Peptides against a protein of PDB entry 4ASU. Designs and how they scored, part 28

Target 1, 270 residues: chain A of PDB entry 4ASU
Amino acid sequence: ATLKDITRRLKSIKNIQKITKSMKMVAAAKYARAERELKPARVYGVGSLALYEKADIKTPEDKKKHLIIGVSSDRGLCGAIHSSVAKQMKSEAANLAAAGKEVKIIGVGDKIRSILHRTHSDQFLVTFKEVGRRPPTFGDASVIALELLNSGYEFDEGSIIFNRFRSVISYKTEEKPIFSLDTISSAESMSIYDDIDADVLRNYQEYSLANIIYYSLKESTTSEQSARMTAMDNASKNASEMIDKLTLTFNRTRQAVITKELIEIISGAA
Target 2, 83 residues: chain B of PDB entry 4ASU
Amino acid sequence: FTFASPTQVFFNSANVRQVDVPTQTGAFGILAAHVPTLQVLRPGLVVVHAEDGTTSKYFVSSGSVTVNADSSVQLLAEEAVTL

## One batch from the design tools (peptide; aimed at target 2 L41)

Design b2_p15_2 (made by RFdiffusion4)
Pose (drawn by RFdiffusion4):
Structure b2_p15_2 (pose): chain A 181 residues (1-270 with 5 gaps), chain B 83 residues (1-83), chain P 15 residues (1-15)
Amino acid sequence: ATLKDITRRLKSIKNIQKITKSMKMVAAAKYARAERELKPARVYGVGLIIGVSSDRGLCGAIHSSVAIIGVGDKIRSILTFKEVGRRPPTFGDASVIALELSIIFNRFRSVISYKTEYSLANIIYYSLKESTTSEQSARMTAMDNASKNASEMIDKLTLTFNRTRQAVITKELIEIISGAA
Amino acid sequence: as target 2 above (83 residues)
Amino acid sequence: EELEELEEEIEEEEE
């Protein structure tokens, strides 16, 4: 309730809002990179339960939608392949998955809507390239919604700060008048 | 005729005369009228004879060549670089 | 509470 507590809380939530907004544009830039590389990947990959995701979270209902194997550390987190999503998926990564050894992944449509031999590694590559395009755009919206929630929280606290600031001024003034009187 | 690597796409549904291709057994020159076959590649060159008579030379490390029941061929390699 | 959980998730993502 003290001004010091409110000033500290405002700076704390502002830090979250700046970070979540900073990740909205990052997901927007990384999604643009992912879609640029999805066009040649879709024309490349055309011709057992495999779950395709990533280690990196904060992407909304992507890891929860997909329901030994399992690519993406967050899919084993419910009940393996680790270290994906930090960097764009290469064909070598899809090759290692095939080397260690009917498939579930998120297909890219747009920014809002989604759906859940040598040839076998091409399907794994197709899923990896589709999944990261899907993971990044979903994260673009997830951090956009978070930036909205943090901004609404700042507005509510600013109104509290103005009430407390007025209440402190009047209290100090009363203590002066009474001390005089 | 479709020729693509994971990185870049060279030909998208040609419309081409013939394509020389490296295969595990020697080499195969795929004409417009070729039997339906499924083959796997080896380290070798790919020569693309364009419809206007010109030539295109690339290199292939490995992959697969697929010619279907119709006059359609899809050639895909892990890496294809010039030169 | 929601924002404290979001802060923890951001800290884990930074690691």

Design b2_p15_2_s1 (made by RFdiffusion4, then SolubleMPNN; from b2_p15_2, 6 letters changed)
Fold by OpenDDE base, seed 3:
Structure b2_p15_2_s1 (fold): chain B 270 residues (1-270), chain C 83 residues (1-83), chain A 15 residues (1-15)
Amino acid sequence: as target 1 above (270 residues)
Amino acid sequence: as target 2 above (83 residues)
Amino acid sequence: SELEKLAEELKEEAE
């Protein structure tokens, strides 16, 4: 490599390092906020899931329509955040297909679609874009829930797959159940609940979906920002190491060039 | 008894004497051993009666309330404020 | 290189 080539590469890597350092700081700030907002969101979301856990709602085996909602974002540079969700979505889809179920997919965030487009394009109902630029709100979750309910796809049961935040260095991809109104209304375990008006149950389910989606978004966001912070830190360190290596190479190459020129001068070959 | 909004937690698995909630079908009181039920909240007043006799009032927007067979209660409001 | 891939991703995100 010529000195010019090395210099060009050095400049490029230095620029990348500046960007990654900046992104790390931004991610850190967003993470701190996300973590604070996750605390109440978790209580809220887990509270919404309590019914399903306590009632032990089961979907009849003859029901075949299954919905998978994957939750991530539009933004990259966050390590394995997107691939982890996609991997679990693929696994779940494969398992369901093997069981003779019909599987449809909703992607929250464009990255899921990007990963699954080639293999699962026909299974996608909708992809929600513009996720990840701002912290998710309950309003955002409500929009997603409404779109799902209005999609015309009559699923029997579903799953929402997202990264649950554990710590600044750890997240876990998890799955929570989603049930259709029909499944809930027909569940035997729901018989212990007093005569619930159909309209009430419908509205309840709408809130439940929105609540669960909101919860998943908050978990995902916190996990993503943490992962991005780590990824950008690692990238910055890697860039630093590369800069050091290239600098050494540059110096060696420069010395070699000088030596060659001197030899040519001394030998009269110039 | 759990009472929360998306952004704030008021009660988390707390023991309370009674909770009065505004529902679309009318206000009702949740007492110990209340029958399991699901309700949707309407905008209105929530009153929490603690075991120590303390009464707290909240204004809630839309949401849901769940009373389970195990006497656990989840009151989830889209928005809630302390009064 | 991983850094070059990162650079490409950064460009895509900036667009």
Scores: peptide ipSAE 0.114, ipTM 0.920, DockQ to the pose 0.918
OpenDDE base, seeds 1, 2, 4, 5: peptide ipSAE 0.100, 0.106, 0.100, 0.099; ipTM 0.911, 0.920, 0.921, 0.921

Design b2_p15_2_s2 (made by RFdiffusion4, then SolubleMPNN; from b2_p15_2, 5 letters changed)
Fold by OpenDDE base, seed 5:
Structure b2_p15_2_s2 (fold): chain B 270 residues (1-270), chain C 83 residues (1-83), chain A 15 residues (1-15)
Amino acid sequence: as target 1 above (270 residues)
Amino acid sequence: as target 2 above (83 residues)
Amino acid sequence: DELEKLEEELKKEEE
């Protein structure tokens, strides 16, 4: 490699390092906000899921329609955030198909579609884009919930798959159940709730769906920002190491060039 | 008793004496060992009666309330403010 | 190779 080549590469890597450092700082700021906003969102979301846990809602085996909602975002450079969700979605879809279930998929965030489009395109109902630029709001979740409910797909049960935030260095891909209105209303364990007006139950279910989606978005966002921060930090460190290596190579090459030129001058070969 | 909005937690697994909630079918009070029920909130006042006798008032826009068989209660409002 | 991939991804996000 010529001195010129090494210099060009050094310049490129230094620029990348600047970008990754900047992105790290941005991700850190977004992470801090996301973590703060996740605290109430988690209480809210877990509260919404309490019914399903306590009532132990079971879907009859003869019911075949299953909805998978994968929650991620549109933005990359966040490690395995998207691939983790996609992997879990694939696994779940395969298991359900093997069990004779009909599976439909909703992707929250364009990255899910990008990963699964080739293998699962026929199973996608809808993909929600423009996720991840701004922190998700309850309004956003409500829009998603409404779109799902209006999609015309009458699922019996479903699963929402998202990355749950554990710590700045750890997240876990998890699955939470979603149930249709019919499934809830017909569940034996819900018999103690039978005196509920049908309209009330419908509205309740709409809120429940929006609540869990909102919760999943908040968990996903926090996980994503944390992962991005880590990824950018790693990239910056890697760039630094490469700069050091290339600098050494540059110095050696420069010395060699100088030596060669001196020899040429002394030998009169010029 | 859990009372939260998407952005704020007011009560988290707390023990309270009574919670008055505005529902679409009418306002009702949730007491200890209340029968299990699911309700949807209408815009109105939530009144939480603590065990120590303290009463707190909140305005909620909409949401849901769940009373479970184990007497746990989840009041989840889309928007809520302390009054 | 990892750095090149990063460059490509960064270019895609700037677009």
Scores: peptide ipSAE 0.031, ipTM 0.911, DockQ to the pose 0.929
OpenDDE base, seeds 1, 2, 3, 4: peptide ipSAE 0.026, 0.031, 0.031, 0.028; ipTM 0.894, 0.898, 0.904, 0.909

Design b2_p15_2_s3 (made by RFdiffusion4, then SolubleMPNN; from b2_p15_2, 7 letters changed)
Fold by OpenDDE base, seed 1:
Structure b2_p15_2_s3 (fold): chain B 270 residues (1-270), chain C 83 residues (1-83), chain A 15 residues (1-15)
Amino acid sequence: as target 1 above (270 residues)
Amino acid sequence: as target 2 above (83 residues)
Amino acid sequence: SELEKLKKELEEEMK
């Protein structure tokens, strides 16, 4: 490589490093906020899931309609955040199909659609875009919940798949169940609950869905920001190493060029 | 007993004597060993009676309350404020 | 290279 080539590469990598450092800082700030907001959201969300856990709601095998909600975002450069969710969605879809279930998919965040479009486009009901630039609110979750409820797809059971935050360096892709009103109302395990008006139960389920979605969004956001922070840090370090290597190469090449020029001068070959 | 909004936790797996909740069917008190039930909250007053006799009051907008067979209670309000 | 891949991803993200 010529000195000019090396210099160009150095400039490019230095620019990349500046960008990644900046993105790291932005991600760090967003992560800090997300983590703070996740604390109450987790209590809230886990509380909402308590019914399903305690009631141990089972969907009859003859019920075949299953909904998968994948939760991620529109934004890249966050390691395996999106691919992890997509991978589990694929796995779940395959398992359900093998069990004779009909599967439909909702994507929260455009990245899921991007990954799954080719293989699962026919299964998508809707994709929610504009996710990830601002912290999710309960209002956002409510909109998603409402859209799902009004989608016209009469699912029996569903799965919401998202990355649960563990630590700044760790997340885990998890699945939580969602159930239709009919499934819950007909579940034997629900018989212990006092007579509940159908309208009350419907409203309850609407809140439950919104709650779970909100929780998943908060977990996802926190996981994503932490992963992005790490990814950008790694990228910055890698860039730094490359800069060092190229600098050494530059110096060596410069010496070689000088030597060559001297030889050419001496030999008259130039 | 868990009482939370999306943005704030008031009680997290706490032991309380009684919780009065405003539901669409009316206000009722949740005591120990209350029968399992599901209710939807209406805007109104939540009163938490602690074991030590302390009473806390909250105003909630909407949400849900769940009483499970194991006596666990989840009060989840969209919005809640301390009074 | 990995850096080239990153550059491409950055360019896409910055759009």
Scores: peptide ipSAE 0.148, ipTM 0.917, DockQ to the pose 0.919
OpenDDE base, seeds 2, 3, 4, 5: peptide ipSAE 0.034, 0.039, 0.148, 0.147; ipTM 0.905, 0.909, 0.923, 0.924

Design b2_p15_2_s4 (made by RFdiffusion4, then SolubleMPNN; from b2_p15_2, 5 letters changed)
Fold by OpenDDE base, seed 3:
Structure b2_p15_2_s4 (fold): chain B 270 residues (1-270), chain C 83 residues (1-83), chain A 15 residues (1-15)
Amino acid sequence: as target 1 above (270 residues)
Amino acid sequence: as target 2 above (83 residues)
Amino acid sequence: SELEELEKKLKEEEE
């Protein structure tokens, strides 16, 4: 590499380092907010899931339509946040297909589509974009829920896959169940709730879906910001190391050039 | 008894004597060992009666309430404020 | 984005 090439690369890496440092600080601020807002959201979301756990809702095996919702965002530079979700989506889709199920996919955040577009394009129903620019609200979740319900796809059972926040240094990709109104209505375990009006149950299910989506978004956001903070810190450190390495290379190369020139002068070959 | 909105928790697995909720089918009181039910909230007043005799009042917009067979209750409101 | 691509390259080179 020429001195010019090394200089150009150094400049580029220094610029990246500046950006990554800035992004780290931004991510830190967003993380702090996200973590604070996750506390009530978790109670709210887990509360919404309580029915399904306590009632032990099961989908009959003869029902074959399955919906997978992957939750991430549009924003990169956050480590394995998106790939972790995509990996589990792929695994789940493959397992379901092997079991003879029909699988459709919804992506929350453009990154899901970006990762899976080649291999799973035909299975996608819709991708929600413009996710991750601002903290998710219940309104956002409601919009997603409504779009899903109006999609025309009549699934029997579904799963929402997202990154659950554990700590500033840890998240875990997991899934929560989604059930159609028909599945809930026909579940034997729901018999103890039998005095429920059909309209009430429909509305209840709509709220339930929105609640679960909201919960997943809040978990995902917190995980993402934390992961981004870590990723940007690592990137900054890596950039620093590379800068040092390239600087040494530059200096060595410069000395070599000087030495060569001196030899040429001394030898008269200049 | 759990009572929360997306942004605030009012009760988390608490023991209460009675909860009065406004539902689309009418207001009802949830007592100990209430029969399992699912309801949708209408805008209105929630009243929580604690075991110690204290009463707390809240206004909720919409949401859901679940009474389970194990006597656990989840009151989930889209919006809720303390009165 | 260009930034993402460069960051990816940076990681690949350092890891």
Scores: peptide ipSAE 0.021, ipTM 0.888, DockQ to the pose 0.176
OpenDDE base, seeds 1, 2, 4, 5: peptide ipSAE 0.019, 0.021, 0.020, 0.021; ipTM 0.876, 0.882, 0.888, 0.889

Design b2_p15_3 (made by RFdiffusion4)
Pose (drawn by RFdiffusion4):
Structure b2_p15_3 (pose): chain A 181 residues (1-270 with 5 gaps), chain B 83 residues (1-83), chain P 15 residues (1-15)
Amino acid sequence: ATLKDITRRLKSIKNIQKITKSMKMVAAAKYARAERELKPARVYGVGLIIGVSSDRGLCGAIHSSVAIIGVGDKIRSILTFKEVGRRPPTFGDASVIALELSIIFNRFRSVISYKTEYSLANIIYYSLKESTTSEQSARMTAMDNASKNASEMIDKLTLTFNRTRQAVITKELIEIISGAA
Amino acid sequence: as target 2 above (83 residues)
Amino acid sequence: SAAEIVETIQEAAAA
């Protein structure tokens, strides 16, 4: 309730809002990279339960939608392949998955809507390239919604700060008048 | 005729005369009228004879060539670079 | 590395 507590909390939530907004544009830039590389990947990959995701969270209902194997560390987190989503998926990564050894992944549509031999590694590559395009655009909205929630929180606390600031001024003034009187 | 690597796409549904291809057994030159077959590649060159008579030369490390029941061929390699 | 993996897969498929 003290001004010091409110000033500290404002700076704390402002730091979260700046970071979440900073990841909205990052997901927007990384999604643009992912869609530019999805066009040649879709024309490349055309011709057992495999779950395709990533280690990196903060992407909304992507890991929860997909319901030994399992690519993406967050899919084993419910009940394996680790270190994906930090860097764009290469064909070599899809090859290692095929080397260690009917498939579930998120297919890219747009920014809002989604749906859940040598040839076998091409399907894994097709899922990896589709998944990261899906993971990034969903993260673009998840951090956009978080930036909205943190801004609404700052507005509510600013009104508290103005009430407390007025209450401190009047209290100091009363202590002066009374001390005089 | 479709020729693509994971990185870039060279031909998208040609419309081409013939394509020389490296295969595990020697080499195969796929004409417009070729038998439906499924083949796997080896380290070798790919020569693309364009419809206007010109030539295109690429290199292939490995992959697969697929010629369907119709007049359609899809050639895909892990890496294809020039030169 | 990816070429060696592909060759391994092709050897295993030709087994």

Design b2_p15_3_s1 (made by RFdiffusion4, then SolubleMPNN; from b2_p15_3, 9 letters changed)
Fold by OpenDDE base, seed 1:
Structure b2_p15_3_s1 (fold): chain B 270 residues (1-270), chain C 83 residues (1-83), chain A 15 residues (1-15)
Amino acid sequence: as target 1 above (270 residues)
Amino acid sequence: as target 2 above (83 residues)
Amino acid sequence: ETLARLEELQRAAAA
């Protein structure tokens, strides 16, 4: 490589490093906010899931319609955040299909659709775009819940798949169950709950769905920002190492060029 | 007893004596070992009676309350403020 | 010119 080539490459890598450093800082700020907002959201979300966990709602085997909601975002450069969710969705879809279930998919965030489009396009009901630029609100979750409920797809049970935040260096893709009103209403375990009106149960189910979606969004966002911060840090470090290597190469090449010119002068060739 | 909104936690797995909640069918008190129930909240006043005798009041916009067989209670409000 | 260039290169090589 010529000195010119090395210089060009150095300039390019330095620019990349600048960008990745900037992105790291932005991600760090967003992570800090997300982590703070996740604390109450987790309590809230776990509280919403408590009924379904404690009631041990079971779906009859004859029920065949299953909904998978994958939660991620539209934004890249966050490591395996999207691929982990997609992988889990694929696995779940395959298992359900093998069990003779009808599977439909909802993607929260465009990246899920992007990954699954070729293999699962026919299973998608809807994809929600414009996810990840701003912190998710309960209003956002409510909109998603409402659209799902109004989609006309009468699922019996479902799964919401998202990345649960563990720490700045760790997340885990998890699945939480969602149930239709009919499934909840018909569950034997619900018989212990006294005097529940049908309207009350409907309202509860709708509210619960929004709650779970909100919770999943908050977990996902926190995980994503943390992962992005880590990814950008790694990119910056890699760029730094490459800059050092290229700088050494540049210096060596420069010396070689000088030596060559000296020899040419001394030999009388020029 | 857990009482939370999407943005704020008021009680997290706390032991309380009684919680008064505003439901669509009316306000009722949840005591220890209350029978399992599920209700939706109407806008109104939540009153939490702590074991130490302290009473806290909250205004909630909407939400749900669940009393489970294990006597755990989840009060989830869309919006809630301390009064 | 050649001598001047030689001196320049020698200085550059020593640096």
Scores: peptide ipSAE 0.030, ipTM 0.856, DockQ to the pose 0.004
OpenDDE base, seeds 2, 3, 4, 5: peptide ipSAE 0.021, 0.024, 0.029, 0.020; ipTM 0.852, 0.855, 0.859, 0.855

Design b2_p15_3_s2 (made by RFdiffusion4, then SolubleMPNN; from b2_p15_3, 7 letters changed)
Fold by OpenDDE base, seed 1:
Structure b2_p15_3_s2 (fold): chain B 270 residues (1-270), chain C 83 residues (1-83), chain A 15 residues (1-15)
Amino acid sequence: as target 1 above (270 residues)
Amino acid sequence: as target 2 above (83 residues)
Amino acid sequence: EVAERLAALQEAAAA
């Protein structure tokens, strides 16, 4: 019974190791691509945020509607990628609620909804599913932006929360601001742009929103693939160690069984 | 001066003499220390005049151009190609 | 039977 049990466990763990090793390789390939594509996307995205940073747009205190966009994916087995975003979303939502703000949430990727469903279900406007199978495109970001703009929720300001890629072993959950057209147009710091046509500003805001979403998706994807690669590597190593331990146990158990049988034969008890 | 698309960077915090951009109101020339402005792009030609006198031409689709108070310029195009 | 069993076990113990 014991030898059979060990053998069964060994077989199971070896299979898991094969799967995790394969997943590691897939994640590694996706990571390499994501990192390459992140380089221009970061310049592009940071460029899109430059106006808001330089203008230091502030939302009046009497404005109460705040939108939180959490960016992750549908796919698991990537360490703390989803939980990190969700944690920051929870913190931000709590802080805003304490400040008397109305908070609505958009989840990019099903995992955000899965984590926050019980505690924040009433705050969700929409969850975008089917995220993470393919690298995000600007088209994808545009669709998300358009759906947000057409949702009918008239937010004053918001935040997009995502994992910024640092290195293959590091990411940081960050928040970037998003602003409504009304907030941008009414900001005192935008007075230097007063000669700008309202339609131009609207178009800019819409385009900027898509840009920021795209940027966040690229950062998130790169972080996720890196984290998945690391997670699968760790799983493979853990499996290897367990296989070694079980193999030793198997050998010891086998020898013990043999010894017992030999004693029985010698003693005539068999 | 930063000029990028989602997939390609053409200029990253570079110093340029002049950038001509296609806007909805027509062609717009951005010189050094231009007054702050914001405009959206129409499909057309972008011409970048480098300080060394080199001129580069690009075709862009939709996008935006922003000139900030600190004279930083962000030219962002949905699609852009070198001509 | 005992001899064969013994031989088999001895071989297994030597592996």
Scores: peptide ipSAE 0.023, ipTM 0.852, DockQ to the pose 0.004
OpenDDE base, seeds 2, 3, 4, 5: peptide ipSAE 0.021, 0.021, 0.022, 0.025; ipTM 0.854, 0.851, 0.851, 0.853; seed 5 fails the geometry check

Design b2_p15_3_s3 (made by RFdiffusion4, then SolubleMPNN; from b2_p15_3, 10 letters changed)
Fold by OpenDDE base, seed 3:
Structure b2_p15_3_s3 (fold): chain B 270 residues (1-270), chain C 83 residues (1-83), chain A 15 residues (1-15)
Amino acid sequence: as target 1 above (270 residues)
Amino acid sequence: as target 2 above (83 residues)
Amino acid sequence: DVLARLQELQAAAAA
């Protein structure tokens, strides 16, 4: 490599390092906010799932329609955040298909679609874009829930797949159940709730869906920003190491060039 | 007893004596060992009676309330404010 | 590798 080549590469890596450092700071700020907002959201979301955790809701085997909601975002450069969700979605879809179920997919965030489009395009109902630019709100979740409920797809059971935040260095891809109104209404474990008006139950399920989606979005956002922060930090460190190595190479190469030139001068071959 | 909105937690797995909630079918009081039920909230007043006799009032928008067989209660309001 | 991806993106943009 010529001195020019090394210099060009050094410049490029230094520029990238500036970008990664900047992105790290942005991610850190977003993470801090997301983590704060996740605290109440987790209580709220866990509360919304309590019924389903306590009630052994079984979907009859004759019910074949299954919905998978993958929760991610539109933005890349956050490690395995998107691929983790997509991987679990693929696994779940394959398992359900093997069991003779019809599987439809909803992607929250464009990255899910980008990963799964080639292999699962026919299973996609809808993809929600413009996710991840701003912190998710309950309004956002409600919109998603309403669109799902109004999509015309009458699923029996579903799964929402998202990254649950553990710590700044750890997330876990998880699955939570989604049940249709009919499935809930017919569940034996729900017999203790027999006096519930059908309209009430419908409204309850609408809120439940919105609640779960909201929770998943908050978990996903926090996980994503944390992962991005880590990814940018790692990239910055790697860039630094590369800069150091290239600088050494540059110095050695420069000395070699100088030596060569001196030899040429001394030898009179110039 | 858990009472939360998407942005704020008021009670988290707390023991309370009674919770009065406004539902679409009418306001009702949730006491110890209340029968399991699912309800949806209407805009109105939530009153929490703590075991120590303290009473707290909240205004809630729409939402849901769940009373489980194990006597756990989840009150989840879209919006809630302390009064 | 984020760095590699960024390098790829940078190269594509320069192209």
Scores: peptide ipSAE 0.207, ipTM 0.924, DockQ to the pose 0.012
OpenDDE base, seeds 1, 2, 4, 5: peptide ipSAE 0.189, 0.173, 0.199, 0.201; ipTM 0.918, 0.923, 0.924, 0.925

Design b2_p15_3_s4 (made by RFdiffusion4, then SolubleMPNN; from b2_p15_3, 9 letters changed)
Fold by OpenDDE base, seed 5:
Structure b2_p15_3_s4 (fold): chain B 270 residues (1-270), chain C 83 residues (1-83), chain A 15 residues (1-15)
Amino acid sequence: as target 1 above (270 residues)
Amino acid sequence: as target 2 above (83 residues)
Amino acid sequence: STLERLQKLQELAEA
């Protein structure tokens, strides 16, 4: 490689490093905010799921319609955030299909569709785009919940798949259940909740769906920002190492060029 | 007793004496060993009576209330503010 | 010239 080639490459890598450092800082700021906002969101979301855990709601085996909601975002450069969700979705879809269930998929974030479209296009009901540019709000979750409820797909049971935040260096892809109004109303375990007005139960279920979606979005966002921060840090470090290596190569090549030219000068003067 | 909004936690698995909640079907008080029920919130006042006799008031917009068989209560409001 | 060539090498060495 010529000195010119090495210099060009150095310049390119230095520019990339600047970009990755900037992205790291942005991700760090977003992560800090997301982590703070996740604390109450987790209490809220876990609280919403308490009924389903305590009532042990079971879907009858003869019920065949299952909905999978995958939660991620539109934005890349965050490690395995999207692929982990997609992998879990594929596994769940395959297991359900093997059990004779009908599976439909909703993607929250465009990246889910980009990964699964080729293999699961016929199973997709809707993909929600424009996810991840701003922190998710309860309003956003409500919009998604409403769209799902108005989709016309009469699912019996579902699962929402998202990355739960564990630490700055760790997340876990998890599933939480979602139930249709009919499933909840017909569940034997719900008999202790007697005399619930049908309209009340419907509204309650709408809130429950919005609540779990909101919770999943907050977990996903925190996980994503943390993963992006780590990815950008790693990229910046790798760039730094490459710069160091190329700098050494540059210095060596420069010395060789100087030596060669000096020999030519000396030989020509002689 | 858990009382939270998406953005704020007021009570997390706390023991309280009584919680008064505004529901669409009417306001009711949740005491110890209240029968299991599901309700949706209407805009109004939530009053929490602590075991020490302290009373706290909150204004809530909408949401849900769950009273479980194990006496656990989840009050989940879309918006809530301390008064 | 030899001088010009040496000057270019000096510039390269200082880079």
Scores: peptide ipSAE 0.210, ipTM 0.873, DockQ to the pose 0.004
OpenDDE base, seeds 1, 2, 3, 4: peptide ipSAE 0.206, 0.016, 0.057, 0.195; ipTM 0.842, 0.876, 0.902, 0.861

